# Ledger of designs, part 96: peptides against a protein of PDB entry 4IGA

Target 1, 116 residues: chain A of PDB entry 4IGA
Amino acid sequence: KRVLIVDDAAFMRMMLKDIITKAGYEVAGEATNGREAVEKYKELKPDIVTMDITMPEMNGIDAIKEIMKIDPNAKIIVCSAMGQQAMVIEAIKAGAKDFIVKPFQPSRVVEALNKV

## One batch from the design tools (peptide; made by RFdiffusion4, then SolubleMPNN)

Design b1_p25_7_s2 (from b1_p25_7 with Q5K Q9A E11K Q17L E18K F20L)
Fold by OpenDDE base, seed 2:
Structure b1_p25_7_s2 (fold): chain B 116 residues (1-116), chain A 25 residues (1-25)
Amino acid sequence: as target 1 above (116 residues)
Amino acid sequence: SLEEKIEEALKKVEEQLKELEEELE
């Protein structure tokens, strides 16, 4: 399966890329904000998306909503430093399949990838 | 249902936060 990694932090993208590839998944591409995420989703048609929330241009919640318009069956895993209940609720309502709080263990990401 | 999905997600997050807090203590 191919994964689109969305995070404005280069370090985080590198970390996720390492986790994803070591878990046997392919990295379809990367996006640094929500707008780019939507465009990359259209272009790459990834199987799974890891989505940051706090990003410039377009936040992760809005990106989720837009991607869900493109593909109602999109598999989106949120990865965010913000673990507030309100944010979790909003992400799930938007269509996210899972919510992972930063900092996270690599195994948590792998589990999410496998189950989504 | 949506409610169930939310409940499950909240539970997972709470568990993760609990583990994180324990590691930092």
Scores: peptide ipSAE 0.615, ipTM 0.893, DockQ to the pose 0.880
Fold by OpenDDE base, seed 4:
Structure b1_p25_7_s2 (fold): chain B 116 residues (1-116), chain A 25 residues (1-25)
Amino acid sequence: as target 1 above (116 residues)
Amino acid sequence: SLEEKIEEALKKVEEQLKELEEELE
């Protein structure tokens, strides 16, 4: 399976890339904001998306909504430091399949990838 | 249902936060 990594932080993208590849997944590509995420989703048609929430230009919630319009079957895993209940609820309502809180254990990411 | 999905997600996040808190203690 191919994963699109969305996060404005280069370090975080690198970390996720390492986890994803070591878990046997392929990285389809990367995006640094919500607008890029939507564009890359159309371009790459990944199997899974890891989605940050706090990003410039377009936040992750809006990106989820836009991607879900494009592909109602999109498999989006939120990965965010914003682990408040309200944000979790909003992400799930938007269409996210899972929510991982930063800082995270790599095993949580792998588990989410395997189960989404 | 959506409610069930939300409940499950909240539970998972709660577990993650608990683990994180335990690491910080």
Scores: peptide ipSAE 0.638, ipTM 0.903, DockQ to the pose 0.867
Fold by OpenDDE base, seed 1:
Structure b1_p25_7_s2 (fold): chain B 116 residues (1-116), chain A 25 residues (1-25)
Amino acid sequence: as target 1 above (116 residues)
Amino acid sequence: SLEEKIEEALKKVEEQLKELEEELE
C-alpha cells in the first residue's frame, strides 16, 4: 500500500518515511500543509494518509474534512503532538481512523498502518 | 458508531501516553 505523509516538519516526514518503508509500505508522496495534502491526495490517490494537525496554511483537521469530501473512504491516521481529548474527538469526528500522539513508537505507527 | 470510534481512539491515546510516561520514569 502507498502512504501520503503530511507534516510541516521535514524531520518528522523523514522519520515517518523510514518507519513506513521499513514496514513494507510505499511512500506515495509528501505534503507540508493541509492545502498541499488535499492536492496531493487528488494527484497521488494514496491508500493511507498520515496527517499532522498543526500546520501552516491549512491545519490537519480541515485537511481531513476536505479529503473526506474527495474520498469518503479515505484512510487517515493522525500523528500529532496535540493529544488532548478535545483534539482526538475532533479528529475522529472529521473522519480520521486513528490518532497517534507524538512522540510515538514506530510499532504504534506500523500497527495503525496495518489496521486501517 | 461515532461514539464507539471516539471511545476507542481516546483509549488508544491514553494508553500511548501512559507508556510514554513510564518510559520517562
Scores: peptide ipSAE 0.613, ipTM 0.892, DockQ to the pose 0.925
Fold by OpenDDE base, seed 5:
Structure b1_p25_7_s2 (fold): chain B 116 residues (1-116), chain A 25 residues (1-25)
Amino acid sequence: as target 1 above (116 residues)
Amino acid sequence: SLEEKIEEALKKVEEQLKELEEELE
């Protein structure tokens, strides 16, 4: 399966890329904001998306909503430092399948990838 | 249901936060 990695932090994208590839998944591509995420989703048609929340141009919640309009069956895993209940609820309502708080263990990401 | 999905997600987050707290102690 192919994964689109969305995060404005280069280090985070790099870390996720390492985790994803070591787990046997392919990286479809990367996006640095929500707008780019939507564009890349259309272009790459990934199987899974890892989605940051706090990003410039377009935040992760809005990106989830837009991607879900494109593909109601999209499999989106949120990875965010914003672990407040309200944010989790909002992400799930938007269509996210899972919510991972930063910092996270690689095993948590792998579990999410395997279960979505 | 959506409610169940939210509940499950909240549970996972709580579990992860608990693990983080234990690691930081």
Scores: peptide ipSAE 0.653, ipTM 0.903, DockQ to the pose 0.926

Design b1_p25_7_s3 (from b1_p25_7 with Q5K E7K Q9A Q17L F20R E21K)
Fold by OpenDDE base, seed 1:
Structure b1_p25_7_s3 (fold): chain B 116 residues (1-116), chain A 25 residues (1-25)
Amino acid sequence: as target 1 above (116 residues)
Amino acid sequence: SLEEKIKEALEKVEEQLEERKEELE
């Protein structure tokens, strides 16, 4: 399966790339904000998306909503430092399949990838 | 259902946060 990694932090994208590839998945591409995420989703048609929330230009919640308009069957895993209940609820309502809080263990990401 | 999905997500987050606390103690 191919994964689109969305995060404004380069180091986080690198970390996720390492986890994803070691787990046997392919990285379809990367996006640094919500607008780019939507465009990359259209272009790459990834199987899975890892989605940051706090990003410039367009936040992750809005990106989830836009991607779900494009593909109602999109598989989106949120990876966010914001672990508040309200944010989790909002992400799931928007269409996310899972929610991982930063910092996370690699095994948690792998679990999410395997289950979506 | 949506409510069930929310419940499951919240439980996973709570579990992850609890595990972190235990690791730091």
Scores: peptide ipSAE 0.672, ipTM 0.902, DockQ to the pose 0.918
Fold by OpenDDE base, seed 5:
Structure b1_p25_7_s3 (fold): chain B 116 residues (1-116), chain A 25 residues (1-25)
Amino acid sequence: as target 1 above (116 residues)
Amino acid sequence: SLEEKIKEALEKVEEQLEERKEELE
């Protein structure tokens, strides 16, 4: 399976890339904001998306909504520093399959990848 | 259902936060 990594932080993208590849998945590409995420989803047609929430240009919630318009079967895993209940609810309502709070253990990401 | 999906996600977040809390102690 191919994963699109969406996060405005280069370090976080690098970390996720390492986890994803070691778990036997392929990295389809990267995006640094929600607008890029939508564009890359159209271009790369990934199997899974890891999605940050707090990003410039377009936030992760809006990106989820736009991707779901493109592909209602999109598999999106949120990875966010914001773990408030309201954010979790909004992400799931938008279409996300899972919600991971930063900082996280690699095993939590692998679990999410395997289950979506 | 959507309600069940939300409930499950909240439970996972709570579990992760609890595990993190224990690691920090």
Scores: peptide ipSAE 0.674, ipTM 0.903, DockQ to the pose 0.920
Fold by OpenDDE base, seed 2:
Structure b1_p25_7_s3 (fold): chain B 116 residues (1-116), chain A 25 residues (1-25)
Amino acid sequence: as target 1 above (116 residues)
Amino acid sequence: SLEEKIKEALEKVEEQLEERKEELE
């Protein structure tokens, strides 16, 4: 399966790339904000998306909504430093399949990838 | 249902936060 990594932090993208590849998944591409995420989703048609929330240009919640318009069956895993209940609820309502709080253990990401 | 999905997600987040708390203590 191919994964699109969305995060405004280069370090975080690198970390996720390492986890994803070691778990046997392919990295389809990367995006640094929500707008780019939507564009990359259209272009690459990944199987899974890891989505940050707090990003410039377009936040992760809006990106989820736009991607779900493109593909109602999109598999989106949120990875965010924001772990508030309200944010979790909003992400799931938008269409996210899972919600991972930063910092996270690599095993948590792998589990999410395997389950979506 | 959506409510069930929300509940499950919240539980996972709470579990992760609890594990993190235990590691820091």
Scores: peptide ipSAE 0.674, ipTM 0.903, DockQ to the pose 0.922
Fold by OpenDDE base, seed 4:
Structure b1_p25_7_s3 (fold): chain B 116 residues (1-116), chain A 25 residues (1-25)
Amino acid sequence: as target 1 above (116 residues)
Amino acid sequence: SLEEKIKEALEKVEEQLEERKEELE
């Protein structure tokens, strides 16, 4: 399966890339904000998306909504430092399949990838 | 259902936060 990594932090993208690759998944591409995420989703048609929430230009919630318009079957895993209940609820309502709080263990990401 | 999905997600977050707490202790 191919994964699109969305996060405004280069370090986080690198970390996720390492985890995803070691878990046997392929990295389809990267996006640094929600707008890029939507564009890359259209372009790459990834199987899975890891989605940050707090990003410039377009936040992750809006990106999820837009991606879901493109592909109602999109598999989006949120990875965010914002672990408040309200944010989790909003992300799931938007269409996310899972919600991972930063910082996280690599195993948590792998679990999400395997179950989504 | 959506409510069930929300519940499951919240439970996972709570579990992760609890695990983090234990690791920091």
Scores: peptide ipSAE 0.669, ipTM 0.901, DockQ to the pose 0.909

Design b1_p25_7_s4 (from b1_p25_7, 11 letters changed)
Fold by OpenDDE base, seed 2:
Structure b1_p25_7_s4 (fold): chain B 116 residues (1-116), chain A 25 residues (1-25)
Amino acid sequence: as target 1 above (116 residues)
Amino acid sequence: SLEEKIEEALKKVAEQLAEQAAALA
């Protein structure tokens, strides 16, 4: 399966890329903000998306909503430092399948990838 | 249901945070 990695932090994108590829998944591409995420989703049609929340241009929640308009069956895993209950609820309501708090263990990401 | 999905997500987040706290304690 192909994964689109969305995070404004280059370090985080690299970390996720390593985890994803080591787990046997392919990285479809990367996005640095929500607007880019939406465009990349249209372009790449990935199987799975890892989505940050706090990003410039467009935040992750809005990106999830826009992607769900494009593909109601999108498989989106949130990876965010914002682990507040309200944020989790909002992400799931928007269409996210899972919510991972930063910092995370690689096994947690792999588990999410395997279950979505 | 949506409620069940929310509950599961909240549970997972709580568990992850608990694990983080335990690892640092």
Scores: peptide ipSAE 0.709, ipTM 0.925, DockQ to the pose 0.886
Fold by OpenDDE base, seed 5:
Structure b1_p25_7_s4 (fold): chain B 116 residues (1-116), chain A 25 residues (1-25)
Amino acid sequence: as target 1 above (116 residues)
Amino acid sequence: SLEEKIEEALKKVAEQLAEQAAALA
Protein backbone atom coordinates (compact mmCIF):
# COMPACT_ATOMS: atom_id res chain seq x y z
CA LYS B 1 0.00 0.00 0.00
CA ARG B 2 1.08 3.57 -0.75
CA VAL B 3 1.08 6.28 1.92
CA LEU B 4 0.88 10.06 1.54
CA ILE B 5 2.68 11.79 4.43
CA VAL B 6 1.29 15.18 5.45
CA ASP B 7 3.15 17.33 7.99
CA ASP B 8 4.64 20.82 7.91
CA ALA B 9 7.70 19.62 9.83
CA ALA B 10 10.45 18.09 7.71
CA PHE B 11 11.75 16.10 10.65
CA MET B 12 8.37 14.54 11.27
CA ARG B 13 7.96 13.62 7.61
CA MET B 14 11.35 11.94 7.68
CA MET B 15 10.47 10.02 10.82
CA LEU B 16 7.17 8.84 9.39
CA LYS B 17 8.80 7.93 6.10
CA ASP B 18 11.27 5.71 7.93
CA ILE B 19 8.55 4.00 9.97
CA ILE B 20 6.26 3.53 6.99
CA THR B 21 9.01 2.13 4.79
CA LYS B 22 10.36 -0.24 7.43
CA ALA B 23 6.83 -1.52 7.97
CA GLY B 24 6.69 -2.61 4.34
CA TYR B 25 4.61 0.24 2.97
CA GLU B 26 5.52 2.52 0.09
CA VAL B 27 5.64 6.30 0.40
CA ALA B 28 3.49 7.78 -2.36
CA GLY B 29 4.61 11.31 -1.60
CA GLU B 30 4.69 14.15 0.90
CA ALA B 31 2.71 17.32 1.59
CA THR B 32 3.59 20.25 3.86
CA ASN B 33 0.12 21.72 4.38
CA GLY B 34 -3.55 20.88 3.96
CA ARG B 35 -3.91 22.48 0.55
CA GLU B 36 -0.96 20.53 -0.78
CA ALA B 37 -2.35 17.37 0.83
CA VAL B 38 -5.60 17.68 -1.10
CA GLU B 39 -3.72 18.30 -4.34
CA LYS B 40 -1.38 15.37 -3.76
CA TYR B 41 -4.27 13.08 -2.91
CA LYS B 42 -5.87 13.83 -6.28
CA GLU B 43 -2.56 13.39 -8.06
CA LEU B 44 -1.17 10.32 -6.32
CA LYS B 45 -4.35 8.56 -5.21
CA PRO B 46 -2.62 7.02 -2.18
CA ASP B 47 -4.09 4.14 -0.22
CA ILE B 48 -3.42 5.76 3.16
CA VAL B 49 -2.76 9.28 4.44
CA THR B 50 -0.96 10.31 7.63
CA MET B 51 -2.28 13.77 8.52
CA ASP B 52 -0.92 16.49 10.78
CA ILE B 53 -3.44 18.99 12.17
CA THR B 54 -1.64 22.26 12.79
CA MET B 55 -0.39 23.44 9.40
CA PRO B 56 -0.26 26.70 7.43
CA GLU B 57 -2.49 27.39 4.39
CA MET B 58 -4.99 24.72 5.43
CA ASN B 59 -5.19 22.76 8.68
CA GLY B 60 -5.51 18.99 8.86
CA ILE B 61 -9.18 18.94 9.78
CA ASP B 62 -10.14 20.91 6.70
CA ALA B 63 -7.83 18.75 4.60
CA ILE B 64 -9.56 15.62 5.87
CA LYS B 65 -12.95 17.06 4.96
CA GLU B 66 -11.80 17.98 1.46
CA ILE B 67 -10.20 14.59 0.87
CA MET B 68 -13.35 12.84 2.05
CA LYS B 69 -15.32 14.81 -0.53
CA ILE B 70 -12.96 13.49 -3.19
CA ASP B 71 -12.88 9.95 -1.83
CA PRO B 72 -15.41 8.93 0.82
CA ASN B 73 -13.39 5.75 1.33
CA ALA B 74 -10.15 7.58 2.10
CA LYS B 75 -8.05 6.03 4.87
CA ILE B 76 -6.68 8.87 6.98
CA ILE B 77 -4.59 8.50 10.14
CA VAL B 78 -4.13 11.67 12.16
CA CYS B 79 -0.74 12.27 13.77
CA SER B 80 -0.84 15.36 15.97
CA ALA B 81 0.67 16.94 19.06
CA MET B 82 -2.83 18.09 19.95
CA GLY B 83 -4.40 15.19 21.78
CA GLN B 84 -7.32 17.03 23.38
CA GLN B 85 -10.62 15.18 23.33
CA ALA B 86 -12.28 17.93 21.32
CA MET B 87 -9.68 17.61 18.58
CA VAL B 88 -9.97 13.82 18.47
CA ILE B 89 -13.74 14.05 18.18
CA GLU B 90 -13.47 16.66 15.44
CA ALA B 91 -10.99 14.55 13.47
CA ILE B 92 -13.12 11.41 13.64
CA LYS B 93 -16.24 13.35 12.69
CA ALA B 94 -14.34 14.73 9.70
CA GLY B 95 -13.58 11.18 8.58
CA ALA B 96 -10.27 10.15 10.14
CA LYS B 97 -9.88 6.44 10.90
CA ASP B 98 -7.36 6.80 13.71
CA PHE B 99 -5.70 9.43 15.89
CA ILE B 100 -2.10 9.22 17.06
CA VAL B 101 -0.63 11.72 19.51
CA LYS B 102 2.88 13.10 19.20
CA PRO B 103 5.29 11.93 20.42
CA PHE B 104 4.51 8.39 19.35
CA GLN B 105 6.13 4.98 19.22
CA PRO B 106 6.82 3.49 15.79
CA SER B 107 4.69 0.49 16.76
CA ARG B 108 1.65 2.73 17.19
CA VAL B 109 2.00 4.02 13.64
CA VAL B 110 2.46 0.50 12.29
CA GLU B 111 -0.63 -0.63 14.16
CA ALA B 112 -2.65 2.17 12.59
CA LEU B 113 -1.34 1.39 9.10
CA ASN B 114 -2.24 -2.27 9.46
CA LYS B 115 -5.74 -1.66 10.81
CA VAL B 116 -6.97 1.25 8.71
CA SER A 1 -21.51 3.98 14.38
CA LEU A 2 -19.86 7.38 14.56
CA GLU A 3 -20.27 7.39 18.33
CA GLU A 4 -18.46 4.08 18.62
CA LYS A 5 -15.66 5.29 16.35
CA ILE A 6 -15.20 8.38 18.50
CA GLU A 7 -15.21 6.30 21.66
CA GLU A 8 -12.56 3.96 20.28
CA ALA A 9 -10.36 6.84 19.14
CA LEU A 10 -10.61 8.55 22.54
CA LYS A 11 -9.71 5.29 24.23
CA LYS A 12 -6.61 4.83 22.07
CA VAL A 13 -5.49 8.40 22.68
CA ALA A 14 -5.96 8.01 26.43
CA GLU A 15 -3.93 4.81 26.39
CA GLN A 16 -1.14 6.44 24.41
CA LEU A 17 -1.04 9.42 26.76
CA ALA A 18 -0.89 7.07 29.74
CA GLU A 19 2.06 5.28 28.17
CA GLN A 20 3.81 8.60 27.57
CA ALA A 21 3.31 9.62 31.19
CA ALA A 22 4.60 6.28 32.44
CA ALA A 23 7.69 6.51 30.23
CA LEU A 24 8.52 9.95 31.64
CA ALA A 25 7.93 8.93 35.26
Scores: peptide ipSAE 0.714, ipTM 0.928, DockQ to the pose 0.925
Fold by OpenDDE base, seed 1:
Structure b1_p25_7_s4 (fold): chain B 116 residues (1-116), chain A 25 residues (1-25)
Amino acid sequence: as target 1 above (116 residues)
Amino acid sequence: SLEEKIEEALKKVAEQLAEQAAALA
């Protein structure tokens, strides 16, 4: 399966790329904001998306909503430092399948990839 | 249902935060 990694932080994208590839998944591509995420989803048609929330241009919640319009069956895993209940609820309502808080253990990401 | 999905997500987040707290103790 192919994964699109969305995060404005280069270090975080690098970390996720390492986890994803070591788990046997392929990285379809990367995006640095929500607008780019939507564009890349259309272009690459990935199987799974890891989605940051706090990003410039377009935040992760709005990106989830736009991707769900494109593909109602999209598999989106949120990875965010914002672990407040309200944010979790908002992300799931928008269409996310899972919510991972930063910092995270690699095993948590792998479990999410396998179950989504 | 949506309610069940939210409940499961909140549970997972709580568990992850508990693990973080334990690691800092």
Scores: peptide ipSAE 0.723, ipTM 0.930, DockQ to the pose 0.886
Fold by OpenDDE base, seed 4:
Formats: structure tokens, C-alpha cells, sequence
Structure b1_p25_7_s4 (fold): chain B 116 residues (1-116), chain A 25 residues (1-25)
């Protein structure tokens, strides 16, 4: 399966890339904000998306909503430092399949990838 | 249902936060 990694932090994208590839998945591409995420989703047609929330230009919640318009069957896993209940609820309502709080263990990401 | 999905997500987040707190203690 191919994964699109969305996060404005280069170090976080690198970390996720390492986890994803070691778990046997392929990295389809990367995006640094919500607008880029939507564009890359259309272009790459990934099987799974890891989505940050706090990003410039377009936040992760709005990106989830736009991707779900494109593909109602999109498999989106949120990875965010914002673990408050309101944000989790908003992400799931938008269409996310899972919500992982930063910092996270690699095993948590792998579990999410395998179950989505 | 949507409510069930929300409940499950909140549960997972709570568990992860509890693990983080324990690791910092």
C-alpha cells in the first residue's frame, strides 16, 4: 500500500517516512500543508494518508473534508500534537479513520496503517 | 455509527495520553 505523508514539519515527515517504510509500506509522496495535500491526493491516488492538523495555508481538518469530497472512501489517519477531545471529535466527523497524538510510538502508527 | 467511531477514537487517544503521562512520571 502507498501512503501520502502530510505535515508541515520536515523532521516529522522524515520520522513518519522511516516508520512507514520499515513497516513494509511505500511512501507515495509528501505534502507540507492542506492545499498541497489535496493536490497530491488527486495526483498520486494514495491508499492511505497521514494527516497533521496545525498547518499553514490550509489546516488538516479542512484538508480531510476536501479529500473526502474527492474520495469518500479515503483512508486518513490523523497525527497531531492537539489531542483535546474537541479536536478528535472534529477530525472523526470530518472523515478521519484514526487519531494519533504526538509524541507517538512507532508501533501505534503501524497498528493504524494495518487496521485502516 | 458516527457516535461509535468518535467513542473509539476518544478511547484510543485517552489511552495514549495516559501512557505518555506514565512515561514522564
Amino acid sequence: as target 1 above (116 residues)
Amino acid sequence: SLEEKIEEALKKVAEQLAEQAAALA
Scores: peptide ipSAE 0.694, ipTM 0.921, DockQ to the pose 0.884

Design b1_p25_8_s1 (from b1_p25_8, 8 letters changed)
Fold by OpenDDE base, seed 3:
Structure b1_p25_8_s1 (fold): chain B 116 residues (1-116), chain A 25 residues (1-25)
Amino acid sequence: as target 1 above (116 residues)
Amino acid sequence: EKELLEKALKLYEENQEELERMLEE
């Protein structure tokens, strides 16, 4: 399966790329904000998306909503430091399949990838 | 939607427990 990695932090994208690759998944591409994420989703048609929340231009919640309009079957895993109950609720309501809180263990990401 | 809310609440609780475990390690 191919994964689109969305995070405004380069180091986080690198970390996720390593985890995803080592787990046997392919990285379809990267996006640095929600607007790019929507565009890349259309272009690359990934199987899975890892989605940050706090990003410039367009946040992750809005990106989830837009992607879900494009593909109601999109498999989106949120990965965010914003682990508040309200944020988790908002992400799941928007259509996310899972929510991983930063900091995380690599195994948590792998489990999420395998479940969606 | 009750199902989505229940899912979110469960995830939140599980995440909190996992963070607590990581903190204890």
Scores: peptide ipSAE 0.570, ipTM 0.896, DockQ to the pose 0.905
Fold by OpenDDE base, seed 2:
Structure b1_p25_8_s1 (fold): chain B 116 residues (1-116), chain A 25 residues (1-25)
Amino acid sequence: as target 1 above (116 residues)
Amino acid sequence: EKELLEKALKLYEENQEELERMLEE
């Protein structure tokens, strides 16, 4: 399966890329904000998206909503430092399948990838 | 939706427990 990695932090994208590839998944591409995420989703048609929340241009919640409009079957895993209960609720309501809080263990990401 | 809320609440609690475990190790 191919994964689109969305995070405004280059180091986080690199970390996720390493985890994803070592787990046997392919990286479809990367996006640095929610607007890019939506465009890359259309372009690359990934199987899975890892989505940050706090990003410039467009936040992750809005990006989830826009992607779900494009593809109601989108498989989105949130990966964010914003682990508040309200944020988890908002992400799941928006259509996310899972929510991983930073900091995380690589195994948690792999488990999420395997379950969605 | 109640089902989605319950899912989110469960995820939140599980995430908190995992974070606590990570901090203790």
Scores: peptide ipSAE 0.623, ipTM 0.909, DockQ to the pose 0.914
Fold by OpenDDE base, seed 4:
Structure b1_p25_8_s1 (fold): chain B 116 residues (1-116), chain A 25 residues (1-25)
Amino acid sequence: as target 1 above (116 residues)
Amino acid sequence: EKELLEKALKLYEENQEELERMLEE
């Protein structure tokens, strides 16, 4: 399966890429903001998306909503430092399948990838 | 929406428990 990694932090994208590839998944591509994420989703048609929330241009919640309009069956895993209850509710309501709070263990990401 | 709320609340609780475990290690 191919994964689109969305995070404005290069370090985080690198970390996720390492975890994803070691778990046997392919990285379809990367996006650095929500607007780019939507465009990359259309272009790459990934199987799974890892989605940050706090990003410039367009935040992750709005990106989730836009991707869900494009593909109601999109498999989106949120990965964010914003783990407060309200944000988790908002992300799941928007269409996310899972929500991983930063900091996280690599195994948590792998579990999410395997379950979506 | 009720089901989504329940899912979100469960995820929140599980995430909190995981964070607590990480802090205790």
Scores: peptide ipSAE 0.555, ipTM 0.891, DockQ to the pose 0.919
Fold by OpenDDE base, seed 1:
Structure b1_p25_8_s1 (fold): chain B 116 residues (1-116), chain A 25 residues (1-25)
Amino acid sequence: as target 1 above (116 residues)
Amino acid sequence: EKELLEKALKLYEENQEELERMLEE
């Protein structure tokens, strides 16, 4: 399965890429904001999306909503920070299939990938 | 999904309670 990684932080994208690859998944591509995420989803048609919802400049919730309009069967795993309960709830209501709270362990990421 | 929402709420509630306990010590 192919995974699109969405996060504004290069370090976080690198970390997720390592975990995803070692778990036997393929990285379809990367996006650094919500707008890029939507465009990359259309282009790459990934099987799974990891979506940062705490991006400072762009709203990750809006990106989820737009992706779900494109593909109602999209498999989106949201990545949130501590204290972002409201946004996690909004992401789930928007159609997210699972959530991961930062900081996370690699095993938690793999569990989410296998579940969706 | 209702179950997923409940899991999210429970996780954050537990984390908040733990922080409050630590601050009171």
Scores: peptide ipSAE 0.307, ipTM 0.719, DockQ to the pose 0.254

Design b1_p25_8_s2 (from b1_p25_8, 7 letters changed)
Fold by OpenDDE base, seed 2:
Structure b1_p25_8_s2 (fold): chain B 116 residues (1-116), chain A 25 residues (1-25)
Amino acid sequence: as target 1 above (116 residues)
Amino acid sequence: MEELEKKALELYERNQEELEEMEEE
């Protein structure tokens, strides 16, 4: 399966890329904000998206909503430092399949990838 | 909607437990 990695932090994208590839998944591409995420989703047609929330231009919640409009079957895993209950609820209501809070164990990401 | 909220709450609780475990390690 191919994964689109969305995070404004380069180091986080690198970390996720390492986890994803070591788990046997392919990285479809990367996006640094919600607008790029939507564009890359259309272009790359990834199987899975890892989505940050706090990003410039367009936040992750809005990106989830836009991606879900494009593909109601999108498989989106949120990876965010914003682990508040309200944020988790908002992300899941927007269409996310899972919500991983930062910092996280690599095994948690792998579990999410395997389950979506 | 209730099912989604329930799922979200369960995820939140799990995440908090995992964070606590990581802080103790």
Scores: peptide ipSAE 0.692, ipTM 0.918, DockQ to the pose 0.988
Fold by OpenDDE base, seed 3:
Structure b1_p25_8_s2 (fold): chain B 116 residues (1-116), chain A 25 residues (1-25)
Amino acid sequence: as target 1 above (116 residues)
Amino acid sequence: MEELEKKALELYERNQEELEEMEEE
């Protein structure tokens, strides 16, 4: 399966890339904000998306909503430092399949990838 | 909607437990 990695932090994208690759998944591409995520989703048609929430231009919640309009079957895993209950509810209501809070264990990401 | 909120609450609780475990390590 191919994964689109969405995070405004280069170091986080690199970390996720390492985890995803070591788990036997392919990295379809990267996006640095929600607008890029939507465009890359259309272009790359990934099987899975890892989605940050706090990003410039367009946040992760809005990106989830837009991607779900394009593909109601999209498999989106949120990875965010914003682990507040309200944020988790909002992400799941928007269509996310899972919500991982930062900092996280690599095994948690792998579990999420395998379950979606 | 109710089921989604339930799922979100369960995820939130799990995440809090995992964070606590990481802080204890």
Scores: peptide ipSAE 0.686, ipTM 0.916, DockQ to the pose 0.986
Fold by OpenDDE base, seed 1:
Structure b1_p25_8_s2 (fold): chain B 116 residues (1-116), chain A 25 residues (1-25)
Amino acid sequence: as target 1 above (116 residues)
Amino acid sequence: MEELEKKALELYERNQEELEEMEEE
């Protein structure tokens, strides 16, 4: 399966890329904000998306909503430092399949990838 | 809607437990 990695932090994208590839998944591409994520989703048609929440231009919640308009069957895993209860609820309501709070263990990401 | 909220709450609780475990390591 191919994964689109969305995070404004280069180090986080690198970390996720390492986890994803070691787990036997392919990285379809990367996006640095929510607007780019929507564009890349259309272009790359990934099987899975890892989505940050706090990003410039367009936040992750709005990006989830837009991607879900494009593909109601999109498989989106949120990876965010914003682990507040309200944020988790909002992300799941928007269409995310899972929510991983930062910092996280690699095994948690792998579990999410395998489950969605 | 209620089902999604329930799922979200379960995820929140799990995430908090995992964070606590990481802090103890």
Scores: peptide ipSAE 0.688, ipTM 0.917, DockQ to the pose 0.983
Fold by OpenDDE base, seed 4:
Structure b1_p25_8_s2 (fold): chain B 116 residues (1-116), chain A 25 residues (1-25)
Amino acid sequence: as target 1 above (116 residues)
Amino acid sequence: MEELEKKALELYERNQEELEEMEEE
C-alpha cells in the first residue's frame, strides 16, 4: 500500500517516512500543508494518508473534508500534537479513521496503518 | 453521529493513556 505523508514539519515527515517504509509500506509522496495534501491526493491516489492538523494555507481538518469530497473511501490517519477531546471528535466526524497524538510510539503508527 | 462521537471518545481515552505511559518511561 502507498502512503501520502502530510505534515508541515520536515522532521516529522522524515520520521513518518522511516516508520512507514520499515513497516513495508511505500511512500506515495509528501505534502507540507492541507492545500498541497488535497492536490497530491488527486495526483497520486494514495491508499492511505497520514494527516497533521496544524498547518499553514489549509489545516488538516479542512484537508480531510476536501479529500473526503474527492474520495469518500479515503483512509486518513491523523497524527497531531492537538490531542484535545474536541479535536479528536472533529477529526473523526470529518472522516478520519484514526487519531494518533504526538509524541507517539512507532508501533502505534504501524498498528493504524495495518487497521485502516 | 453518536457512533462517531463514541469512537472519538474511545480514541481520546486511549491516546491519554498512551501519553501517560510515555511520560512514566
Scores: peptide ipSAE 0.688, ipTM 0.917, DockQ to the pose 0.988

